Peptides against a protein of PDB entry 4KTY. Designs and how they scored, part 7

Target 1, 266 residues: chain A of PDB entry 4KTY
Amino acid sequence: YVLNDIGVIFYGEVNDIKTRSWSYGQFEDGILDTCLYVMDRAQMDLSGRGNPIKVSRVGSAMVNAKDDEGVLVGSWDNIYAYGVPPSAWTGSVDILLEYRSSENPVRYGQCWVFAGVFNTFLRCLGIPARIVTNYFSAHDNDANLQMDIFLEEDGNVNSKLTKDSVWNYHCWNEAWMTRPDLPVGFGGWQAVDSTPQENSDGMYRCGPASVQAIKHGHVCFQFDAPFVFAEVNSDLIYITAKKDGTHVVENVDATHIGKLIVTKQI

## One batch from the design tools (peptide; aimed at target 1 V166 Q197)

Design b1_p9_7_s3 (made by RFdiffusion4, then SolubleMPNN; from b1_p9_7 with L3R D7P)
Fold by OpenDDE base, seed 1:
Structure b1_p9_7_s3 (fold): chain B 266 residues (1-266), chain A 9 residues (1-9)
Amino acid sequence: as target 1 above (266 residues)
Amino acid sequence: QYRLPFPSL
């Protein structure tokens, strides 16, 4: 989880799983220096750089360009005129070295690119890390742990009435660490995500969230456990708005989200 | 990656 410099990332559809090779390159020349530079750009105190909780949280913020001119600019609109299409990247090294050289965010990434670069960052700093792919991954936009789906009178979905959405797949990272800030048993794998999806206490970042806590329904523990829980376990709530302004739940689907979660053993 | 439409009832 630290020594392997080449990985496989799962993507595609749940019924047509695909894999892509990704070169992490954590031992390549200039990469460790770039990871230190990223922490410098984040203005991270030296005293915190030995704490994997702080390092992983800072990394989740800095691998994306939002808020802090971090490493990668995301793009999902199929317009990549001023950079490299996300699918063209094959590893982290070129991205990190470009960032270090230009001192400007690199264009462009999507979830697997963010996860690949973040995996390099974590491994480079001695934090065991892996990439996780979730198929039918929920994006809860209003922090209510459900996908709110509004129906028209004819029973069709009105997509304009909700900000919630589902990705065909989403990639994030798990980092191995102790959690002395949590109850005993909630150390080990922690979910962390650098793809800019939601604001967390003022910045686009996510985690570390205890995987064990989430698996047992404990979403009260820092950081961002509700969001990560929602990604893998949100119910679809079908709602009809009545003429009097009340909302009526027409149906609940507890099987749609998180159909498959895959990670490579290293 | 891309966003999936919600299934209709």
Scores: peptide ipSAE 0.687, ipTM 0.966, DockQ to the pose 0.853
OpenDDE base, seeds 2, 3, 4, 5: peptide ipSAE 0.167, 0.077, 0.110, 0.131; ipTM 0.799, 0.749, 0.776, 0.786

Design b1_p9_7_s4 (made by RFdiffusion4, then SolubleMPNN; from b1_p9_7 with L3K D7P)
Fold by OpenDDE base, seed 1:
Structure b1_p9_7_s4 (fold): chain B 266 residues (1-266), chain A 9 residues (1-9)
Amino acid sequence: as target 1 above (266 residues)
Amino acid sequence: QYKLPFPSL
């Protein structure tokens, strides 16, 4: 989880699982220095740099370019004219070294690129880390732990009435640490995500969220447990808006989200 | 990755 410099990332469709090799390169020249530079750019106090909770949360913010001119610019519009297409990257080293050299965000990433770079950052700083892929991964945009789906009078979905959405797959990281800020038993693997999806207390970041807490439905524990819970366990709520302005639930599907969660054991 | 449409009823 720390010493392996090459990994496998799962992607594709739930019924057609694909694998991509990724070079983390945490031992390559300049990579540790770049990870330290990332923490310097975040203006992280030296006293916090020994705390994996603080480090993973800062890394979650800084691996994306939003808010703080961090490492990677995300793009999902199939327009990559001013950089490298996300699919062209094969590892973290070129991205991190470009960031250190240019002192500007690198274009472009999607979830597996963010997760790959973030995995390098965590491992480089001695935090055991792995990449997790979730198929049919929910993006809850209003923090209500459900996918709100509005129906037209004909029973068809009106996609314009909700901001909620589902990724075919999404990749994030799990980092191993103790959680002295949480009740006993909620240490171990913590979900952290550097893909800029939602604002968390003023910045695009996510985690660390206790995997054990989430598995037991405890979404009250810091950080971002509701969002991570929703990614893997949101119900689809089909709603019809009546003429009187009332909403009626027509159906609930508790099986659509989080069809498969995969990670490589090292 | 890409966003999936919600299934209709």
Scores: peptide ipSAE 0.681, ipTM 0.964, DockQ to the pose 0.855
OpenDDE base, seeds 2, 3, 4, 5: peptide ipSAE 0.652, 0.042, 0.035, 0.066; ipTM 0.955, 0.732, 0.713, 0.778

Design b1_p9_8 (made by RFdiffusion4)
Pose (drawn by RFdiffusion4):
Structure b1_p9_8 (pose): chain A 261 residues (1-241, 247-266), chain P 9 residues (1-9)
Amino acid sequence: YVLNDIGVIFYGEVNDIKTRSWSYGQFEDGILDTCLYVMDRAQMDLSGRGNPIKVSRVGSAMVNAKDDEGVLVGSWDNIYAYGVPPSAWTGSVDILLEYRSSENPVRYGQCWVFAGVFNTFLRCLGIPARIVTNYFSAHDNDANLQMDIFLEEDGNVNSKLTKDSVWNYHCWNEAWMTRPDLPVGFGGWQAVDSTPQENSDGMYRCGPASVQAIKHGHVCFQFDAPFVFAEVNSDLIYITAHVVENVDATHIGKLIVTKQI
Amino acid sequence: QYLLPFDSV
């Protein structure tokens, strides 16, 4: 989780698992300096850089280009003007070195690309880290921790009212650290996510959210635990437009995996 | 990566 500079990112389906190799390259010439440059550009106060909670949260904001001209721009537009399609990248090095050289956000990325770059950032600084993949990953748009699926009278999905969504998969990172800001028992792995989905305190960032706190549903503990809980375990609520028609308690988060040791 | 449709009822 610190010294391995290559890895595997899982994707596809639960019974059709695909792998994508990834070069983290945290030891390559120019990468460590690039990680420091990322924190400088985020205008992160130096006095907080010894705190992994802060470093990881800044990283979750700065790895994406939204709000702060950070590292990577997301796209699903099937065109990818003036850049590289997200599927073309095979590691983090070219992205990070291009960012340091050009001093401009790099185009383009999707969730595993954000996760790969963020993983490089964490391991390079010495924060143990890994990439996790969540199959059937919920995206909660109204912060009620459930998927609200609005149906027309005919029983079909009303695409105008329905805003929540579900991904075939989503990848984020876990960072290892104590949580002196939380009661004892909630350190260890913290979910951190640099792929923009929902604002957290006015910026696209997410975490660190204690995985242990998410497991027992104690999502009152900072940061962004309710959103992460919703990604892995929200119920699907079918609502006819308002009457609750059905509840699917098992659809979301069928499987979560990471590379074996 | 893509979005999954919801089922009808």

Design b1_p9_8_s1 (made by RFdiffusion4, then SolubleMPNN; from b1_p9_8 with L3V D7P)
Fold by OpenDDE base, seed 5:
Structure b1_p9_8_s1 (fold): chain B 266 residues (1-266), chain A 9 residues (1-9)
Amino acid sequence: as target 1 above (266 residues)
Amino acid sequence: QYVLPFPSV
């Protein structure tokens, strides 16, 4: 979890699981310096740099470029004319070194790239970390812990009203740490996510959220437990928007989200 | 070709 500099990332579809290797390269020349530079750019106090809770939260924010000119610019439009296509990356080293050299966000990333770079950041700083892939991963955009799917009267999805979405797969990280800020038993693996999905108290970041807390439904525990809970355990609520303005719940699917959560046992 | 993630409903 710290010493392994090559990993496997799961992706694809739940019925067609794929794997790719990823070079974390946490021991490569310049990588530690770059990780320190990332924390410098975040203006992180020295006193917090030894705290994995603070470090992982800052890393979650800084691995994405939003808000703070962090490491990676996300792109999901399949047009990558001003950078490198996300699929072209094979590891974290080139990305981090480019960031350090240019002092500008690197283009482009998607979830596995964010997760790969974030994994390097965590491991480089001595935080045990792994990448997790969730198939049918919910993106709850209104923090109601459910996926609201609005339908037209003909049964087609109303894309204007439907703001929530489900990723076929999404990658994030789990970092191992104690959580003295939480009740006993909620240390261990913490979900952290650098893919910019939702604003968390002023910037695009996510976690650390206690995996144990999520498993036990403790969504009140810091940080971002509701969002992470929704990613893995949201119900799909199918709502017909009637012409008269009324909404009718047509169906509830409690089994679709979080069909499979996979991580390399390392 | 690497399979890109995509949102769905």
Scores: peptide ipSAE 0.182, ipTM 0.798, DockQ to the pose 0.159
OpenDDE base, seeds 1, 2, 3, 4: peptide ipSAE 0.140, 0.134, 0.025, 0.168; ipTM 0.778, 0.786, 0.668, 0.792

Design b1_p9_8_s2 (made by RFdiffusion4, then SolubleMPNN; from b1_p9_8, 3 letters changed)
Fold by OpenDDE base, seed 1:
Structure b1_p9_8_s2 (fold): chain B 266 residues (1-266), chain A 9 residues (1-9)
Amino acid sequence: as target 1 above (266 residues)
Amino acid sequence: MYKLPFPSV
């Protein structure tokens, strides 16, 4: 989880799982220096750089360009006119070295690119890390731990009435660390995500969220456990808005989200 | 990656 410099990232569809090779390159020339530079750009105190909780949280913010001119600009518009299409990247090295040399965000990334670069960052700094892929990954936009789906009078879905959405797949990272800030038993793997999805206390970042806590339904523990929980375990709530303004739940589907979660073992 | 439509009831 630290020493491997080449990995496999799962993507595609739940019924047509695909893999892509990704070169993390954490031992390549200039990469460690670039990771240190990223922490410098974040203005991270030296005293915090030995704390994997702080490092992983800063990394989740800085691997994306939002808020702080971090490493990668996300794009999902299928144009990519002013950079490299996300699918063209094969590893973290070129991205990180471009960021270091230009001192500007690199274009463009999607979830697996963010996860790949973030994995390099974590491993460079001695934090055991892996990439996780979740198929049918929910994006809860209003932090209520459910997918709100509104129905028209004819029973059809009106997708314009909700900001909630589901990715065919989403990639994030798990980082191994102790959590002295949490109750005993909630250390180990922590979910962290650098893909800019939601604002977390003023910045586009996510985690570290205790995987063990989430598995046991404990979303009260820092950081961003509700969001990560929702990604893998949101119920679909089908709602009809009545003429009197009341909402009626017509159906609940607890099986749609998080159909498969996969990661490569070292 | 892309967004999936919600299934009909």
Scores: peptide ipSAE 0.595, ipTM 0.947, DockQ to the pose 0.797
OpenDDE base, seeds 2, 3, 4, 5: peptide ipSAE 0.573, 0.572, 0.046, 0.571; ipTM 0.936, 0.936, 0.708, 0.933

Design b1_p9_8_s3 (made by RFdiffusion4, then SolubleMPNN; from b1_p9_8 with L3K D7P)
Fold by OpenDDE base, seed 1:
Structure b1_p9_8_s3 (fold): chain B 266 residues (1-266), chain A 9 residues (1-9)
Amino acid sequence: as target 1 above (266 residues)
Amino acid sequence: QYKLPFPSV
């Protein structure tokens, strides 16, 4: 989880799982220095740099360009004229070295690119880390732990009435650490995500969220456990808005989200 | 990656 410099990232569809090789390159020249530079750009105090909780949270913010001119600009519009298409990247090294050289965000990334670069960052700093892929990954936009789906009178979905959405797949990271700030038993793997999806206390970041806590339905523990829980366990709630303004739940699907969660063991 | 449409009921 620290020493491997080449990995495999799962992507594609749940019924057509694909793998992508990714070079983390945490031992390549200039990469550790770039990771330190990232923490410098974040204005992270030296005293916090030995704390994996703080480091992983800062990393989740800084691997994306939002808020703080971090490493990667995300793009999902299939127009990548001002940079490199996300699919063209094969590893973290070129991205991190470009960032260090230009001192500007690198274009462009999607979830696996963010996860790949973030994995390098964590491993460079001695934090055991892996990439996780979730198929049918929910994006809960209103923090209610469910996918709100509004139906028209004819029973068809009105996609304009909700900001909630589902990715065909999404990649994030798990980082291994103790959590002295949480109750005993909630250390170990922590979900962290650098893909800019939602604002967390003022900036686009996510985690560390205790995987054990989430698995047991404990979403009250810092950081961003509700969001991560929703990614893997949101129910689809089909709602009809009546003429009198009342909402009626027509159906609930508890099986649609998080159809498969995959990670490499080594 | 891309966003999936919600299934109709």
Scores: peptide ipSAE 0.647, ipTM 0.956, DockQ to the pose 0.814
OpenDDE base, seeds 2, 3, 4, 5: peptide ipSAE 0.628, 0.042, 0.034, 0.048; ipTM 0.947, 0.719, 0.699, 0.757

## One batch from the design tools (peptide; aimed at target 1 C111 D164 H170)

Design b1_p10_1 (made by RFdiffusion4)
Pose (drawn by RFdiffusion4):
Structure b1_p10_1 (pose): chain A 261 residues (1-241, 247-266), chain P 10 residues (1-10)
Amino acid sequence: YVLNDIGVIFYGEVNDIKTRSWSYGQFEDGILDTCLYVMDRAQMDLSGRGNPIKVSRVGSAMVNAKDDEGVLVGSWDNIYAYGVPPSAWTGSVDILLEYRSSENPVRYGQCWVFAGVFNTFLRCLGIPARIVTNYFSAHDNDANLQMDIFLEEDGNVNSKLTKDSVWNYHCWNEAWMTRPDLPVGFGGWQAVDSTPQENSDGMYRCGPASVQAIKHGHVCFQFDAPFVFAEVNSDLIYITAHVVENVDATHIGKLIVTKQI
Amino acid sequence: SFTHFEPNHE
């Protein structure tokens, strides 16, 4: 989780798992300096840089280009003007070195690309890290920790009212650290996510959320545990437009995986 | 009866 500079990112389906190799390249010339440049550009106060909670949260904001001209721009537009399609990248090095050289956000990425770059950032600085993949990952748009699926009278999905969504898969990172800001028992792996989905305190960032706190539903502990809980375990609520028609308690988060040791 | 919801693709 610190010294391995290559890895595997899982994707596809639960019974059709695909793998994508990834070069983290945290030891390549220019990368460590690039990680420091990322924190400089985030205007991160130097006095907080010994705190992995802060470093990881800044990283979750700065790896994406929204709000702060950070590292990577997301796109699903099937055009990818003036850049590289997200599927073309095979590691983090070219992205990070291009960012340092051009001093401009790099185009383009999707969830595994954000996760790969963020993983490089964490391991390069010495924060143990890994990439996790969540199949049938929920995206909660109204912060009620459930998927609200509105139906027309005919029973079809009302696409105007329905804003929540589900991804075939989504990848984020876990960072290892104590959580002196939380009661004892909630350190260890913290979910951190640099793919923009929902604002957290006015910026696109997410975490560190204690995985242990998410497991027992104690999502009151900072940061962004409710959103992460919703990604892995929200119920689907079918609502006819308002009458609750049905509840699917098993659809979301069918499997979560990471590369073996 | 009604239509079940489908996921998006990355």

Design b1_p10_1_s1 (made by RFdiffusion4, then SolubleMPNN; from b1_p10_1, 5 letters changed)
Fold by OpenDDE base, seed 2:
Structure b1_p10_1_s1 (fold): chain B 266 residues (1-266), chain A 10 residues (1-10)
Amino acid sequence: as target 1 above (266 residues)
Amino acid sequence: SFQKFTPLSE
């Protein structure tokens, strides 16, 4: 989880799982220097740099460009004229070295690119880390732990009312650490995510959230446990918006979200 | 490959 330089990232659809190779390159020249530079740009105190909780949280913020001119600019509109298409990247090294050289955010990334670069960052700093892929990954934007899907009477999605959304797949990271700030038993793997999805106390960041806490429904545990819980456990609530303005729950699907979570043992 | 971010419908 620290020494492996090349990995595999799962993507695609739950019924058509695909894999792509990713070179992490945590031992390549300039990469450690770049990781230190990232923490410098974050203005991270030296005293916190030895704490994997703080490091992983800062990393989740800094691997994306939002808020702090971090490493990667996300784009999902299929317009990549001012940079590199997300699918063209094959590893973290070029991205990190470009960031260090230009001192400007690198364009462009999507979830697997964010996860790949974040994995390099964590491993480079000695934090055991892996990438996980969640198929049918929910994005709860109002912290109600539900996917509220509003439908018109004709069955089409009401895009004005429907703010929650689902990724066909989403990649994030798990980092191994003790959690002395949590009750006993909630150390180990912690979910962290650098893909900018939701604002967490003023920054687009996510985690570390205890995997064990999520598994046992402890959404009150820091950090961002409700969001991560929703990514894997949200119920789909289908609501018909009637012409008269009333809302009627038509169906509830508790099986769709988080249908498959995959990680490679390397 | 590109990621699809879309609400689900019946």
Scores: peptide ipSAE 0.047, ipTM 0.692, DockQ to the pose 0.103
OpenDDE base, seeds 1, 3, 4, 5: peptide ipSAE 0.026, 0.039, 0.035, 0.033; ipTM 0.667, 0.723, 0.667, 0.683

Design b1_p10_1_s2 (made by RFdiffusion4, then SolubleMPNN; from b1_p10_1, 6 letters changed)
Fold by OpenDDE base, seed 5:
Structure b1_p10_1_s2 (fold): chain B 266 residues (1-266), chain A 10 residues (1-10)
Amino acid sequence: as target 1 above (266 residues)
Amino acid sequence: SFQKPTPLSE
């Protein structure tokens, strides 16, 4: 999980799983220097740089450009006129070296690009890391652990009222570390996510969230456990918004979210 | 081509 400089990322649909190669390039010239530069830009103190908890959390913030002029600008508009389309990237090296050279955020990324670059960052700094793909990945934006889907009376989604969303797939990272800040047994793999989705205590970042804690429903543990839990376990709540202003829960689906979670053993 | 993530249609 540290030595491999090339990997596979899963994407597509749950019924049509696809893979692509990704070159992490953590041993390429200038990459480690760039990772150190990223931490410098984050103004991370020296004492924290040896702590994988702090490093992974800072990385989750800095791999995205939001808040702090970090590495990658996300874009989902399918235009990408002022940069490189997310699908054109084949690895982390060009992105990181461009960031180091230009000292400006690189355009553009989506989840697998964020995850790829973040994986390089973690591995460069000696943190075992892997990419995880979650199919039917929830994005809870109000921290209620539910996907509130508002429907018109005709059954169509009310996009104005529906703020939560479900991705066909989403990629994030798991980083291996001890968690002395948590009870015994909640070390090991920690979910961390650099794709800018939600604000976490002032920044677009996510994790580290203990995979074991999430698995056992311990959403009170730092960091961002409720959000990660929702990504993999939210109930879909279908609510009909009546024209008279009333809301009626029509259906609850507890099986749709997190239907398949895939990671490659590398 | 690489498929971008998209919100699921209900």
Scores: peptide ipSAE 0.032, ipTM 0.696, DockQ to the pose 0.140
OpenDDE base, seeds 1, 2, 3, 4: peptide ipSAE 0.029, 0.030, 0.028, 0.036; ipTM 0.677, 0.691, 0.675, 0.697; seed 4 fails the geometry check

Design b1_p10_1_s3 (made by RFdiffusion4, then SolubleMPNN; from b1_p10_1, 6 letters changed)
Fold by OpenDDE base, seed 1:
Structure b1_p10_1_s3 (fold): chain B 266 residues (1-266), chain A 10 residues (1-10)
Amino acid sequence: as target 1 above (266 residues)
Amino acid sequence: SFQKPKPLSE
């Protein structure tokens, strides 16, 4: 999880799983220096740089450009003027070296690009890390642990009534560490996500959230466990918006979200 | 080409 410099990222759909090779390049010239530079830009105290909890949380914030002029600018509108389309990247090295050279955010990324660069950052700093792909990944915008899907009276989806959405797939990272700040048993793999999805205590960041805690339904532990839990285990709430303005719950699906979670073993 | 993430239509 630290020594492998080439990986595979899963994407596509649950019924059509695809793979992409990604070069992490954590041992290439200038990459370690760039990772240190990222922590410098974050104004991270030297005393915290040996703590994987702090490092992973800072990395989660800094791999995206929001808030702090971090590494990558996200774009999902299929218009990539003045940059590189997310699909054109083949690894982390060019992105990180461009960031170090220009001292400006690099355009553009999406979830697998964020996850790829973040994986390099973690591995470069000696934190065991892997990329995780979740198919039917929920994006809960209102922190209610449910995915609200509004329907017109004819049964068609009205996407204007909620910001909640379900992605066909989403990529994030898991980082291995002890969690002395949590109860015994909640160390090990921690979910961390650098894709700018939601604000977490003032910044677009996510994690570290204990995978074991989430698996056991514990969302009360830092950081961002409710959001990560929702990504993998939200109930779909189908709500019909009536012409009179009333809302009626038509159906609840507790099985749709998180149908498949895939990661490479090394 | 590499398929980007997209919201589900339903």
Scores: peptide ipSAE 0.041, ipTM 0.712, DockQ to the pose 0.141
OpenDDE base, seeds 2, 3, 4, 5: peptide ipSAE 0.038, 0.033, 0.035, 0.036; ipTM 0.704, 0.704, 0.677, 0.712

Design b1_p10_1_s4 (made by RFdiffusion4, then SolubleMPNN; from b1_p10_1, 6 letters changed)
Fold by OpenDDE base, seed 5:
Structure b1_p10_1_s4 (fold): chain B 266 residues (1-266), chain A 10 residues (1-10)
Amino acid sequence: as target 1 above (266 residues)
Amino acid sequence: SFEKPKPLFE
C-alpha cells in the first residue's frame, strides 16, 4: 500500500461499478516536502509527526481547506470558474505541488479528489492507506445515527426539513495503524475522511475511526465513530410532514445505507 | 466520462 504510486478509485452506481485510475505520486519530487509543509501549516509538533493517529487526524483536517487554509477547496455547485473542475484531476501531484507553490488552497475537489490527495499524504508519510468507496453513503448531520428523510404529503422530499443526505457513492480512506488508545483488537484499518462533511471537535475532519469498532457497533470509540457508523449503517427514516404540522413515520429502511463498500484488495 | 457523486433525494 505504501509503495504503490498508482491506484484505482471505484465510483458510479452500486449496480454499475466503475473505476478511475489515480496517480498518487508519493515518490515524485516535491511531494514529501509538500506533505511536511502541510503538517507545518497545521502547526503540528514534531513529537506528533511520528504518531499515525495524530498524523491521520491532522491530515483529515488539512487536506480540506476549511478552518485552516488546507489543501483543497470543495465545490458541489457545478461552478468551477476560479479553478479546475474536480473531474479534471487525474492524480495528487499537481494538486499538492500547486498548494506548496501558491501556499493557498487549490480549487476544486470532491470526495474522490480529497481521498486521492489524502491517500498520497498518508502513503508519503509511511502510513499504509487505501481509498474506500461506500455506495449509498449517508451523511448524518445531527449525530442521531439515522437518516431522517422528510416527505411532503404527496411523497416528494421536503428539502427544507430534510437536513441529512444520502449519496450514491462517497469515497474516503482507510489507514493502517495500531490503536494503543483503544482496547486490544481495534487496531488495523482506520477510517479517515478529508472531505469536509461534519465538524469534529472544532474542525472539519473525520477519524481515525476503527473499522473493527464500527463493524462491532462500538461507536463510543474515538474518533468520529458515530459519524462513520452512520455513513455505512444508518437506518432511513421516512417521515411525512402533515399539513397540520405533525410528523408521522411512514417507513424505515434498515438495509439501504452502506449497500456496498469497495476497496482494492491487498 | 467520470460521474460525480450525487444526492439521492434531490
Scores: peptide ipSAE 0.576, ipTM 0.944, DockQ to the pose 0.130
OpenDDE base, seeds 1, 2, 3, 4: peptide ipSAE 0.199, 0.036, 0.032, 0.062; ipTM 0.821, 0.730, 0.708, 0.760

Design b1_p10_2 (made by RFdiffusion4)
Pose (drawn by RFdiffusion4):
Structure b1_p10_2 (pose): chain A 261 residues (1-241, 247-266), chain P 10 residues (1-10)
Amino acid sequence: YVLNDIGVIFYGEVNDIKTRSWSYGQFEDGILDTCLYVMDRAQMDLSGRGNPIKVSRVGSAMVNAKDDEGVLVGSWDNIYAYGVPPSAWTGSVDILLEYRSSENPVRYGQCWVFAGVFNTFLRCLGIPARIVTNYFSAHDNDANLQMDIFLEEDGNVNSKLTKDSVWNYHCWNEAWMTRPDLPVGFGGWQAVDSTPQENSDGMYRCGPASVQAIKHGHVCFQFDAPFVFAEVNSDLIYITAHVVENVDATHIGKLIVTKQI
Amino acid sequence: SQHLLPFEPP
């Protein structure tokens, strides 16, 4: 989780698992300096840089270009003007070195690309890290920790009212650290996510959220545990527009995986 | 590649 500069990112379907190799390249010339430049650009106070909670949270904001001209711009537009399609990248190095050189956000990326770059950032600084993949990953748009699916009278999905969504898969990172800001028992792996989905305190960032706290539903502990809980375990609520029609308690988060040691 | 899944009625 620190010294391995290559990895595997899982994607596809539960019974049709695909792998994508990834070069983290945290030891390549120019990368460590690039990680320091990322924190400088985020205007991160130097006095907080010894705190992995802070470093990881800043990283979750600065790896994406929203709000702060950070590292990577997301796109699903099937055009990718003036850049590289997200599927063309095979590692983090070119992205990070281009960012340092051009001093401009790099185009383009999707969830595994954000996760790959963020993983490089963490391991390069010495924060143990790994990439996790969540199949049928929920995106909760109204912060009620459930998927609200509104139905028309005919029973079809009302696409105007329905805002929540589900991904075939989503990838984020886990960073290893103590959590002195939380009661004992909630350190270890922290979910951190640099793919923009929902604002957290006015910026696109997410985490660190204690995985142990998410497991037992103690999502009151900072940061962004409710959103992460919703990604892995929200119920689907079918609502006819208001009458609750049905509840699917098993659809979300069918499987979560990471590369074996 | 990553994409959104459509919702279906129960």

